# Ledger of designs, part 215: peptides against a protein of PDB entry 5D63

Target 1, 292 residues: chain A of PDB entry 5D63
Amino acid sequence: SLRRGIYHIENAGVPSAIDLKDGSSSDGTPIVGWQFTPDTINWHQLWLAEPIPNVADTFTLCNLFSGTYMDLYNGSSEAGTAVNGWQGTAFTTNPHQLWTIKKSSDGTSYKIQNYGSKTFVDLVNGDSSDGAKIAGWTGTWDEGNPHQKWYFNRMSVSSAEAQAAIARNPHIHGTYRGYILDGEYLVLPNATFTQIWKDSGLPGSKWREQIYDCDDFAIAMKAAVGKWGADSWKANGFAIFCGVMLGVNKAGDAAHAYNFTLTKDHADIVFFEPQNGGYLNDIGYDSYMAFY

## One batch from the design tools (peptide; made by RFdiffusion4, then SolubleMPNN)

Design b2_p28_6_s3 (from b2_p28_6, 11 letters changed)
Fold by OpenDDE base, seed 2:
Structure b2_p28_6_s3 (fold): chain B 292 residues (1-292), chain A 28 residues (1-28)
Amino acid sequence: as target 1 above (292 residues)
Amino acid sequence: AVQSSLGASEAERAAAEARMLEKLAAAE
């Protein structure tokens, strides 16, 4: 079954993603097919899938940027019914905004069925052009029509997944304690992470004994990422991944504070030095504490 | 060059944890 998380939803037939047009929060904003750039943020094309308790395989889909929800207009079962962004809540009972999401017959892609109408989210005519219509359309679960098949590329990790990635890393001290601050984390590409670092002013900050040293740099980076998240996205119920670690060296005679993020495949962590903006697989310390 | 100011002793780590928790709370 599909896990709670943030997804980039791509058509199985053409290189087009489900896009909330202009990222607008207005009710009735068209959801359309749009081109995307791999390994980038794709601002208007990220969706938080929230599972509905006690309703199997059924979700709301919240646009990360606008904070509005995928909505089948009037819940109509007619083919060609508009799919739009509309105000809502994560655990709504409105069947216009409830979507049953299960694997298609190919075992890799998903189909997105409206809970009420039983029609499917369809890239009309498989049109790969920017602004192509996405609509509710008749279909079946076993049909192989690529217009109704979607890849759900996970762009986030749960706190448990982050914890597991940390646990696999060889640079963790035996006394390690982790503090989980949120439940779901959008994982940024390094380029975006670095840009936030640059914009924070940290590259120009001077190390000063105790008053502005390694822990201050690490916390400032986390604060900068947090602020970036708050300013960038209108959806709630997730955070931006940026960890803080305290570590001790192998000799046990030095300690350091630094940041970390997740690798592209979300399986491992990579260390980030906020004093110079470097990414390292081995920062020379074993972590005895982390916040993330 | 990266510079560190934290201690490696158990007491220093405990103190660092306390400070970091406080700073984190203030930053949130």
Scores: peptide ipSAE 0.012, ipTM 0.451, DockQ to the pose 0.911; fails the geometry check
Fold by OpenDDE base, seed 4:
Structure b2_p28_6_s3 (fold): chain B 292 residues (1-292), chain A 28 residues (1-28)
Amino acid sequence: as target 1 above (292 residues)
Amino acid sequence: AVQSSLGASEAERAAAEARMLEKLAAAE
C-alpha cells in the first residue's frame, strides 16, 4: 500500500507531473500536467498523501504549496470532469476529495481513482504540454492506459525512516540518543539546503568562543530551515528535514555540534557543517545526540 | 576554519547536551 508521505506524481507515459496551476489556493484552480525538473523542489507539484483510517488504499491529496486538496468537480462520473484544487481537510468525508490509490497492472505505477465516482485521474490525450488538462475519466484497474498511470516519487521520509538512516551510519557513538520532533519530513535537495544556509546569514557569521560557536551555528541552521518551511508551504502535517547532532571525535578530546540531512535515496545521512556550508560523509565526529 | 568548543569528556558532553536542549526549549 502507498505510505503516507509527500509525492511528486509523474505520468507514466510522458514527462509530465501533476501540477496545481500557479500554486493558487483559490477554489477551482485547475490541476494540470506540467513539465518538471528532476532533483528539484518542483513547488506546485508536491502532494501530501494522507491515508484515511479504516478505508483501504484511500487518501486525500494536499498540495504542499497551496494547502488545498485534489478535488473532482461535483464528484461527477462523466469523462472529462475537471480535477481542481479546493479547500478541504486531511480526513474529510467528502468523496470529491477521496482518492483510492493502488498499483496499476504494470506493478510499478499507480492509478488514482476517485472514491465516489470510480473514475480515474487522467492526463487527457496524454498531452505533454504545460497546462494540459487533467480530468476524471472512465477506466478500470487492469487497463494499460498510460494516461491514467502515475509514478509516485517519494519526496519525504517518515521519522522511522530517518531513524533507520541514522542507525545505519557508521559515525554514531555507542551512547547515541536520538530525539524525533516530527512525523514526516520533506527532504530537500542539497542545492536548496545550501540556499537556505546562504540566506540565513550564517556564511557571514563570525565564530566566537561560547557566545556564538558550533552549537549556535547548528541551531541557527535548523531554525532557518524551519522558517523557510513555514514561509514556503501552506500545507501542514509535515516538517522540513534538518537535523542537529552533537558528536565527539575518535580521540575523545574534542566535541562538535553540526547538522545533517538525508541523501537523495533517503537511505543514508550526510553531515552538513553550518560554519562553512560543507557536506561530508565523515565530519570527524561520532554523534552521541541528535534531534530532527 | 571549522571550530569546535564543546567538551569531550563525558561530563562535558552531558553539559553540552543540556545546554543544547535548554536552547531548544527557549526557542519554543
Scores: peptide ipSAE 0.019, ipTM 0.483, DockQ to the pose 0.835
Fold by OpenDDE base, seed 5:
Structure b2_p28_6_s3 (fold): chain B 292 residues (1-292), chain A 28 residues (1-28)
Amino acid sequence: as target 1 above (292 residues)
Amino acid sequence: AVQSSLGASEAERAAAEARMLEKLAAAE
């Protein structure tokens, strides 16, 4: 089954993603097909899928940017019914905003069925143009219609996945203790992570013995990422991934505080030095403590 | 071309992000 998480939802037939037009929080804002750039944030095209307890394969879809929810207009079962952003809650009982999401017949893509109307999210005519209509349309689960098939590209990790990535890394000390602060994390592209670092003022910060040294830099970076998340997204129930580590060198005579994030495939971590903005697979220390 | 349904400023941000990502990828 589809896991809770943040997804970029891409049409299986054409290079178009499900886009909340202009990222607007207004009720009735059109959801449309739009082009996207792979391996970027794609701001208006991220959706938090929240599974409904005790309702199999059924979710709300919250637009990460606007904080509004995917909504079938008037819950109508008529083909061509608009799909819009609308105010809501993660665990709503409103069938206009409940979506059953399961694998299509091809076993790789998903179909998105409205819980109430039983119609499917459809890229009308398979139109790849920006602003193409997305609507509820009649269909079946076994039909191979690419207009109603969607790839769910996961843009987040659970705390468990992050923990697993850390555990696989060779630069973890035998005494390592990690502290998980959140449940789900949006993983940023390095470019975005770097931009946050630049905007934080850390590139111009002066290292000073004890008073503003490695731990201060690392904590400042985490704080900057946290603030960026709060300022950038209206949806709740997730965090932005940015870890802090304490490490010791192989000789055991030096310690360091630094950051880390996840690789693009979410399978490993990469270390980030907040004092110079560098990404390293080996920062020269083995972590004995982390929080993220 | 504008990626996604972003406004002008957001589109510029997205473009900048993409360029930065390319630079980082090339450095690896």
Scores: peptide ipSAE 0.009, ipTM 0.375, DockQ to the pose 0.016
Fold by OpenDDE base, seed 3:
Structure b2_p28_6_s3 (fold): chain B 292 residues (1-292), chain A 28 residues (1-28)
Amino acid sequence: as target 1 above (292 residues)
Amino acid sequence: AVQSSLGASEAERAAAEARMLEKLAAAE
């Protein structure tokens, strides 16, 4: 079954993603096929899938950018019915905004069925053009039609997944204690993470003994990422991944505070030095405390 | 030229980043 999370949803037939046009929060904003760039944020193309309690394989899909929800216009079962962004809530009872999402016949992609109409989200004619129509269309779960098959590329991690990534890292001290602050985290590409760091002013900040040293840099980075998240996205129910660690060196005679994020495959962590913007697999310290 | 949906996002991102900087400055 599909897990709660943030997804980039890509057509199985052509290199197009489900895009909320212009990221607009207006009711009735078209959802369309649009090209995407791998390993980037793809702002208008991120969707938070929230599972509906006690309704098997059924979700709302909230556009991360606009905070609006995928909506089948009037809940119509007619082929060609528009799929739009519309105001809503994560646990709505409105069948226009409830989507049953299950594996397709190929075992890799998913189909997205409207709960009420039983029609499927369809990239009309498999059109790879930017702005191509996405509509509700008749279909079945077992059909191989690529117009109705979608890859759900997970762009977030759960707190449990983050915890697991930390646990398998070799640079964790025996006294390690981690504190989880949120439940689901959007994982940023390094380029975006670095840009936030640059924009925070930290590259120009002066290290000063005690008054503004390693812990101040690390906490400032965490705060900058948090503010970036709050200012960039209208959806709720997730955080932006940026961890803070306290570590001790192998000799046990020095301590350091630093940041960390997740690798592209979300399986491991990479350390980030907020004093110079460097990414390291080994920062020279073993973490005895983290919060993220 | 058809305006890219992603292009519009970049502009809004820039605005968000600017707001972030303002908030950081206010906290100093």
Scores: peptide ipSAE 0.009, ipTM 0.384, DockQ to the pose 0.020

Design b2_p28_6_s4 (from b2_p28_6, 14 letters changed)
Fold by OpenDDE base, seed 4:
Parts: C-alpha cells; structure tokens; sequence
Structure b2_p28_6_s4 (fold): chain B 292 residues (1-292), chain A 28 residues (1-28)
C-alpha cells in the first residue's frame, strides 16, 4: 500500500511527470505532463498523498507548490475529462478529489483511479511533450496501458524513517536522545540545501566566542530551512528536513553543534557543517542529542 | 577553520556523558 508522503509522479511509458501548470493556485488550473530533472526539486511536480481514513487505498493529492488538489472536472466518467488543480482539503469527501491508488499489474507502477468515476489518470496518447494533456480515461486495474501507469518516487520521509536512519549511523553516542518536531519531511537535494545555506547569510557570518558559535550556526541553518519551506510551498502537513545535533568527540573533551540531512536513498544521514557548508560522513563527533 | 566548542554547560554535559560511556565500556 502507498504510504503517506510527498511524491514525484512519473509516467511509466515516457519521461514525463504530473505537473500543475505554472504552479498556479487558481481553480481549474490544468494538470499536465511535463519533463523533469532527476535529483532536483521539480517545483510544480510534487504531490502530498494523504490517505483517507477507513477508505482503502484512497488519497487526496495536494500539490506542494500551489496547495491545491488534484481534481477530476465535474467527476465525469467520460474519457478525456480534464484533471485540474482545485481548492480542497486533505480529508475531503468530494469524490472529484479522491483517488484510489494501487499497484498496477506490473507490480512496480501505480494506477490512479478516481474514487467516484472509476476512470484512471491518463497521459493522453502517451505524449511526452511539455503541457501534454492529463485526463480521466476509461481503464481497468489489470490493463497494461503505460498511459495510465505511474511511478511514485517518494521525496519525503516520516519521522520514524528519519529516526531509523539516525539509529543506523555509527556516529551516535550511547546517551543519544532524539526529539522529533514533525511527522513528514521533504528531503532536499544537497544542491538545494546548500543554496539555502548560502542565502541564509551564514557563509558571511563571523564566528564569535559563545555569542555566535557552533550552536548559533546550526540553529540558524535550521531556521533558514524552515523559512525557506514556509516561503516556497503553499501546502501544509509537512516540514523540510534539517536536523540539529549536539555531539562529543571520541576523547570526550570537546563538543560541537552541527546539522544533518538524509542521503538520496533516505537510508542514512549525512552531516552538514554550517560554518563552511561541508557535507561529511564523519564530522568527528558522536551525537548525544538531536532535534529535527 | 571550524570551531567546535559549545557553551560551558553543554561542553561539560558532553564530557560527563563521554565519561559515563567510558565507564560502561570498562564495566563490560
């Protein structure tokens, strides 16, 4: 079953992703096929899938950028019915915005069925061009038509998954205590993480004993990421992953505050030094406390 | 160069925890 999370949704037949045109929040904004760049943010192509309680395999899909929801126009069962962005809520009862998402017959891709109409999200004619029509279309769960098959590339982690990644890291102190601040986290590419760091002013910040030292740098980075998230996305119900750690060195005579994020596969953490913008697998400290 | 020192209280806490860990290892 599909987990709650943020997904980049890619067609199984052609290199096209489900895109909210121009990221517009206007009702009726077309959802279209659009090219994407792997390992980048793909701003208009991220969708928060929220599972509906007590309705098996059924979700709302909120566009992260616009804060609007995937909507089948008038809930029509006619082939070619437009799929648009439309205002809504995560736990709506509007069948125009409820999508049953289950594995296709190939066991890897998913099909997206409108709950009411029972039609499927279709990249019309498998058109790989930017702006290609996405519509509701007649289909069946067992049909192999790639126009209606989608890969759900998970771009976020739950707090539990983040906790598990931390627990696997060898640079965690035996006295470690973690504090979880949110439930679901968008994991940024390092390039984006670095850009936030640059834009924060930290590269030009002066280290000053006690008054602006390692903990200030680490907290400032987390604050910058939080602000970036708030300024960049209109959807709610998720955070941007950026952790703060306190650690002690092997000798036990020095302590440090630093940041961390998750690796591309979300299985491990990587340390980030906010004083110089470096990424390290070993920062030279074992963490006894983290919040993220 | 990166400077790693925390405030006095945090550094002392970290040192205490490190000492505790060392004691635990010796007790095994």
Amino acid sequence: as target 1 above (292 residues)
Amino acid sequence: AVRSDLGASEAELAAAEARMLEKLKKAE
Scores: peptide ipSAE 0.084, ipTM 0.627, DockQ to the pose 0.202
Fold by OpenDDE base, seed 2:
Structure b2_p28_6_s4 (fold): chain B 292 residues (1-292), chain A 28 residues (1-28)
Amino acid sequence: as target 1 above (292 residues)
Amino acid sequence: AVRSDLGASEAELAAAEARMLEKLKKAE
């Protein structure tokens, strides 16, 4: 079954993603097919899938940017019915905003069926152009029509997944204690992470003994990412991944504070030095404490 | 240049590890 998380939803037939037009929060904003750039944020094309308790394989889909929800207009079963962004809540009972999401017959892609109408989210005519219509359309679960098949590219990790990634890293001290601050984390591309670092003012910050040293840099980066998240997204129920670590060197005579994020495949962590903006697989310290 | 300036020692960390291990054993 599909896990709770943030997804980039890509058509199985053409290089088009489900896009909330202009990221608008207005009720009735069209959801359309739009081109995307791999390994980037794709601002209007991220969706938080929230599973509905006690309703098998059924979710709401919240657009991260607008904070609005995928909505089948009037819940109509007519082919060609508009799919729009509309105000809602994560655990709504409104069948216009409830979507049953299960594997297609190919075992890799998903189909998205409206809970009430039983029609499917369809990239009309498989049109790959920007702004192409996405609508409710008649179909069946076993059909192979790529217009109604979607890849769910996971863009987030759960706290458990992050914890597992940390546990696999060879630069974790035996005394390590981790503190989880949130439940689901959007994982940023390094380019975005670096841009936040640049915009924070840290590149121009002067190291000063005790008063503004390694811990201040690391915490300032964490704060900058938090603020960036709050300023960038209208949806709730997730955080932006940015960790803080304290570590000790192999000799045991020096300690350091630094940041870390996750690799592209979300399986490992990579260390980030907030004093110079560098990414390292080995920062020269073993972590005895982290919070993220 | 990157500078590290925290005061935690390996000896202190080792002691903390030992204490935590003992607590875990008692909880089992």
Scores: peptide ipSAE 0.082, ipTM 0.561, DockQ to the pose 0.245
Fold by OpenDDE base, seed 5:
Structure b2_p28_6_s4 (fold): chain B 292 residues (1-292), chain A 28 residues (1-28)
Amino acid sequence: as target 1 above (292 residues)
Amino acid sequence: AVRSDLGASEAELAAAEARMLEKLKKAE
């Protein structure tokens, strides 16, 4: 069963992802196949899958950038029907925007079936070119046609998954208390995380005793990430992952405030020092408190 | 250079907790 989350959706046959053309919020904007770059944001190609309560394996798909939803034009069952971005809501009853997503016959990829028409999202002719047509097309769940098979690369973590990653880290103090601020988090590549840090002005900030010290740096970084999220995406219902930790050293005579993010595989955390932009597996402190 | 200096209250609390845990470990 597909979990709620943000996904990069890649064709199983060719190196093409489901892309909302130009990231436009206009109703009727084409959804197309487009090339992607691994380990980057791929701005127009991220989709929030929201499960519909009491409807098995059925979701809305919201484009993160535009805030619009994947929509089968007029809900038509005709092969070649356009799939577009269209205004909507996460828990709509409009069958044009409801998608049943289940594993394909290969057990790794998924098929995306429109709830109403029972047709499948299809990369027409398996065209790998930028701007290739994506349409509703007739099919069955057991067919092996790669035009209708999609890998769902999860780009986010739930709060529970983040909590689990923290719990696995050896630099967590026995008195640790974690405070979860959101439910689902987009995990950024380090390059993007670093760029936000650079743009925040923190690299040029002067450390000053008490009035602008380690806690101010750490909080400023989290605030910068929050602002970046708000300014970058039109979709709601998720946050950008950036944690703040308070830690104590082994000697128990010094405390520090710092940031942390998740590793690429989402299984572990890595510490980030906002005073110098460094990533560390061991920052020299054991965390007794975090909020994220 | 990186400087560690939390508020006095948080730093003292953390230090106290760390000391307590060390004492507990030694008692085991």
Scores: peptide ipSAE 0.082, ipTM 0.613, DockQ to the pose 0.190
Fold by OpenDDE base, seed 1:
Structure b2_p28_6_s4 (fold): chain B 292 residues (1-292), chain A 28 residues (1-28)
Amino acid sequence: as target 1 above (292 residues)
Amino acid sequence: AVRSDLGASEAELAAAEARMLEKLKKAE
């Protein structure tokens, strides 16, 4: 079963992703196939999948950038019916915006079926060109047509997954207490995380004893990430991952505040030093407290 | 240069918590 989360949805046949054209929030904005760059944000190509309670394998798909939802135009079952962005809500009853998402016959990719029409999201003709039409099309769950098969590359983690990643890290103090602030987190590429750090002004910030020291740097970074999230995305129901940790050194005579994020595979954490923008597997401290 | 000082108090707090947890384990 597909988990709630943010996904980059890639065609199984060609290197094309489901893209909301220009990230526009206008009703009727075409959803199209578009090229993507691995390990980047791909701004218009991120979709929050929200599972519908008591409806098996059925979701709304909210474009992260526009805040609009994947919508089968008029819910038509005709092959070639446009799939567009349209205003909606996460738990809508509108079948135009309800999508049953299940594994395809190959066991790796997914198919996306409109709940009402029972047609499938189709990259028309498997066209790899930017702007290629994505439409509702007749199909079956078991056929092997790659035009209707999609890889769901998960770009987010649940709080539980983040917690598990922290628990696996060897630099966690035995007294560790973690405090979870949100439920689902978009995990940023390091390049984006670093850019936020640069834009925050922290690289030019002066360390001052007590008045602006390690905890201020760490909190300022988290605040910067939070603001970046708010300013960048129109969808709700998720946060941007950026943790704050308090740690103690091995000698037990010094403490430090720092940040952390998740590795690309989401299985581990990596420490981030907000005073210099460095990523470290070992920051020299064992965390006794974190919030994220 | 990175400066690491929340103060000795936070380190002491962590140590105190560790001691407390150990006491709780022994009481089990």
Scores: peptide ipSAE 0.089, ipTM 0.604, DockQ to the pose 0.206

Design b2_p28_7_s1 (from b2_p28_7, 13 letters changed)
Fold by OpenDDE base, seed 3:
Structure b2_p28_7_s1 (fold): chain B 292 residues (1-292), chain A 28 residues (1-28)
Amino acid sequence: as target 1 above (292 residues)
Amino acid sequence: PDYSRPFRGEEEDLARFEAKREAFLASL
């Protein structure tokens, strides 16, 4: 079963992703096929999948940028019915916005079926051009048509997954205690993480004994990421991953405060030094406390 | 800075969070 999370949804036949045109929050904004760049944010192409309680394999799909939901126009079962962004709620009963998402016959891609109409999200004619029509179309779960098959690339992690990544890192102190602040986290590319750091003013900040030292830098970075998240996305129900750690050196005579994020595969953490913007696999400290 | 102090060495328990979430969702 598909897990709750944020996904980049890519066509199985051509290098095109499900895109909310211009990221507009207006009702009836077209959802279209559009090119994407790997290892980037792809702003208008991120979707929060929220599972509906007691309805098997059924979700709402909220566009992260606009805060609107994938909507089959009038819930029509007619082939070629427009799929648009529309205002909604995560746990709506409106069948126009309910999508059953299950594995296709190939075992790797998914099909997206409207709960009410039983039609499938279709990249019409497999058109790879920017702005290509995405519509509801007749189909079956077993059909191999790539126009209706989609890869769900997960762009977020759960708290449990983040916890697991920390737990297997070799730079965790025996007295470690972690505190989880949110349930689901968008994981940023390092380039975006670095840009937030630059825009925060931290690169120009001066270290000052106690009044603005390592903990201030680390907390300022987390605050900057939090603000960036709030300012960038209209959807709710997720956070942006940015951790804070307190660590002690091997000798036990020095402590430091620093940040961390997740690797591209979400399996490990990488340390971030907010005083210089460096990414490190070993920052020289073992963490005895984290919050994220 | 000196952060030297004893900690229990226990991660935050996700079970309480998950149980609360499930209970909330079931109430809808």
Scores: peptide ipSAE 0.026, ipTM 0.374, DockQ to the pose 0.042
Fold by OpenDDE base, seed 4:
Structure b2_p28_7_s1 (fold): chain B 292 residues (1-292), chain A 28 residues (1-28)
Amino acid sequence: as target 1 above (292 residues)
Amino acid sequence: PDYSRPFRGEEEDLARFEAKREAFLASL
């Protein structure tokens, strides 16, 4: 089953993603096919999939940017029915906004079926142009039509997955205690993470003994990421991944505070030094405490 | 680095922190 998370949803036939046009929060905003850039944020193309309790394989899809939900217009079963952004809630009972998402017959892509109409999200004619129509269309689970097959590229991790990534890292102290602050985390590309760091003013901040040292830098980075998240996205129910660690060196005679994020494959963590903006696989410390 | 500091420069708070830190380091 599809996990709760934030997804970039890419057509299986052409290099187009499901895009909320202009990221608008207005009811009835078209959802369209649009080109994307791999390993970037793709602002209008991120969707939070929230599983509906007690309804198998069924989700709402909240646009991360607009905070609106994927909506089949009037729940119509007619082929060509518009799929739009519309106001809603994560656990709505409105069948217009409930989507059954299961593997297609190819075992890798998904199909997105409207719960009520039983029609499927369709990139009409497989049109790869920007602004191409996405509509509800008749179909079956077993047919191979690539217009109705979608790859769900997971852009987030659960707190449990983050915890597991930390646990696999060799630079964790035996006394480690981790504190989970949220449930689901959007994992940023390093370029975006770095840009937030730059915009925070930290590159120009002066290290000062005790008064503004490693812990201040690390917390300031986390605060900057948090603020960036709040200012950038209208959806709720997720955080932006940025951890703080306290670590001790192998000799046990020095400590440090630093940040960390996840690697692209979400399998491991990478350390981030907020004093210089560097990414390191080994920061020279073993973490005895983290919060993220 | 020190992660606990006097809020208003209370030397006692700093001393407690330093003692805690030293104890931790000694336990490694």
Scores: peptide ipSAE 0.012, ipTM 0.359, DockQ to the pose 0.055
Fold by OpenDDE base, seed 5:
Structure b2_p28_7_s1 (fold): chain B 292 residues (1-292), chain A 28 residues (1-28)
Amino acid sequence: as target 1 above (292 residues)
Amino acid sequence: PDYSRPFRGEEEDLARFEAKREAFLASL
């Protein structure tokens, strides 16, 4: 079963992703095929999949940027019916906004079926051009039509997955205690994480004994990421991943406060030094406390 | 859903979050 999370949804036949045109929050905004850049945010192309309780394999899909939901126009079963962004709620009963998402016949891609109409999300004619129509179209679960097959690239982690990544890291102290702040986290590319750091003013901040030292830098970075998240996305129900750690060196005679994020594959953590913007696999400290 | 909660530690917080989420979903 597809997990709750944020996904970049890519066509199985052509290099096109499901895009909310201009990221507009207006009702009836077209959802279209659009090119994407791997390992970037792809702002208008991120979707929060929220599973519906007691309805097998069925979700709402909220556009992260606009906060609107994937909507089959009038719930029509007619082939070529527009798929648009529309206002909604995560646990709506409106069948126009309910999508059954299951594996296709190839076992890797998914098909997206409207719960009410039983038609499928279709990249019309497999058109790879920017702005290509996405529509509801007749189909079956077992056919191999790539116009209706989609890869769900997961861009977020659950708290449990983040916890597991921390637990695998060798630079965790035996006395470690972590504190989980949120439930689902968008994981940023390092380039975006670094840009937030630059925009925070931290690169020009002066270290001052106790009054503005390592903990102040680490907290300022987390605050900057939090603000960036709030200012960038209209959807709710997720956070932006940015952790704070307190660590002690091997000799036990020095302590440090620093940040951390997740690696590209979400399997490991990488340390971030907010005083210089460096990413490190070993920051020289073992963490005895984290919150994220 | 409100993800805010008292903090005790990683395992306790995770369990509490999951329980809170399940309770919320069951109330719908």
Scores: peptide ipSAE 0.022, ipTM 0.469, DockQ to the pose 0.031
Fold by OpenDDE base, seed 2:
Structure b2_p28_7_s1 (fold): chain B 292 residues (1-292), chain A 28 residues (1-28)
Amino acid sequence: as target 1 above (292 residues)
Amino acid sequence: PDYSRPFRGEEEDLARFEAKREAFLASL
């Protein structure tokens, strides 16, 4: 079954993603097909899938940018019915905003069925143009039509997945203690992470003994990421991944504070030095504490 | 799902989060 998380939803037939037009929070804003750039944020194209308790394989889909929900207009079963952004809640009972999401017959892509109408989210005519119509359309679970098949590219990790990535890293001290702050984390590409670092003022910050040293840099980076998250997204129920670590060197005579994020495949962590903006597989310290 | 054996502190934090989530969901 599909896990709770943030997804970039890509058509299986053409290089188009499900896009909330202009990221608008207005009720009735069209959801359309739009081009995307791999390994970028794709601002209007991220969706938080929240599983509905006691309803198998059924979710609400919240647009991260607008905070509105995918909505089948009037819940109509007519082919060509508009799919729009509309105000809602994560655990709504409104069948216009409830989507059953299961694997298609190909075992890789998903189909998105409206819970009430039993019609499917369809990229009309497989149109790859920006602004192409997405609508409810008749279909079946076993059909091979790529207009109704979608890849769910997971853009987030759970706390447990983050924990597993840390546990696989060789630069963790035997005394390590980690503290989990949130449950689901949007994982940023390095380019975005670096841009937040640049915009924070940290590149121009001066190291000063005790008063503004490694821990201040590391915490300032985490604060900058948190602020960026709050300012960028209207949806709730997730965090932006940015960890802080305290580490000790092999000799045991020096300590350091630094950041970390996840690799592109979310399987490993990579260390980030907030004093210079560098990414490292080995920062020269073994972590004895982290919070993320 | 089971991903890995937790380090110290992480298990308790995760359990607290999951418990709060489950309690909320059960109240709906």
Scores: peptide ipSAE 0.021, ipTM 0.458, DockQ to the pose 0.031

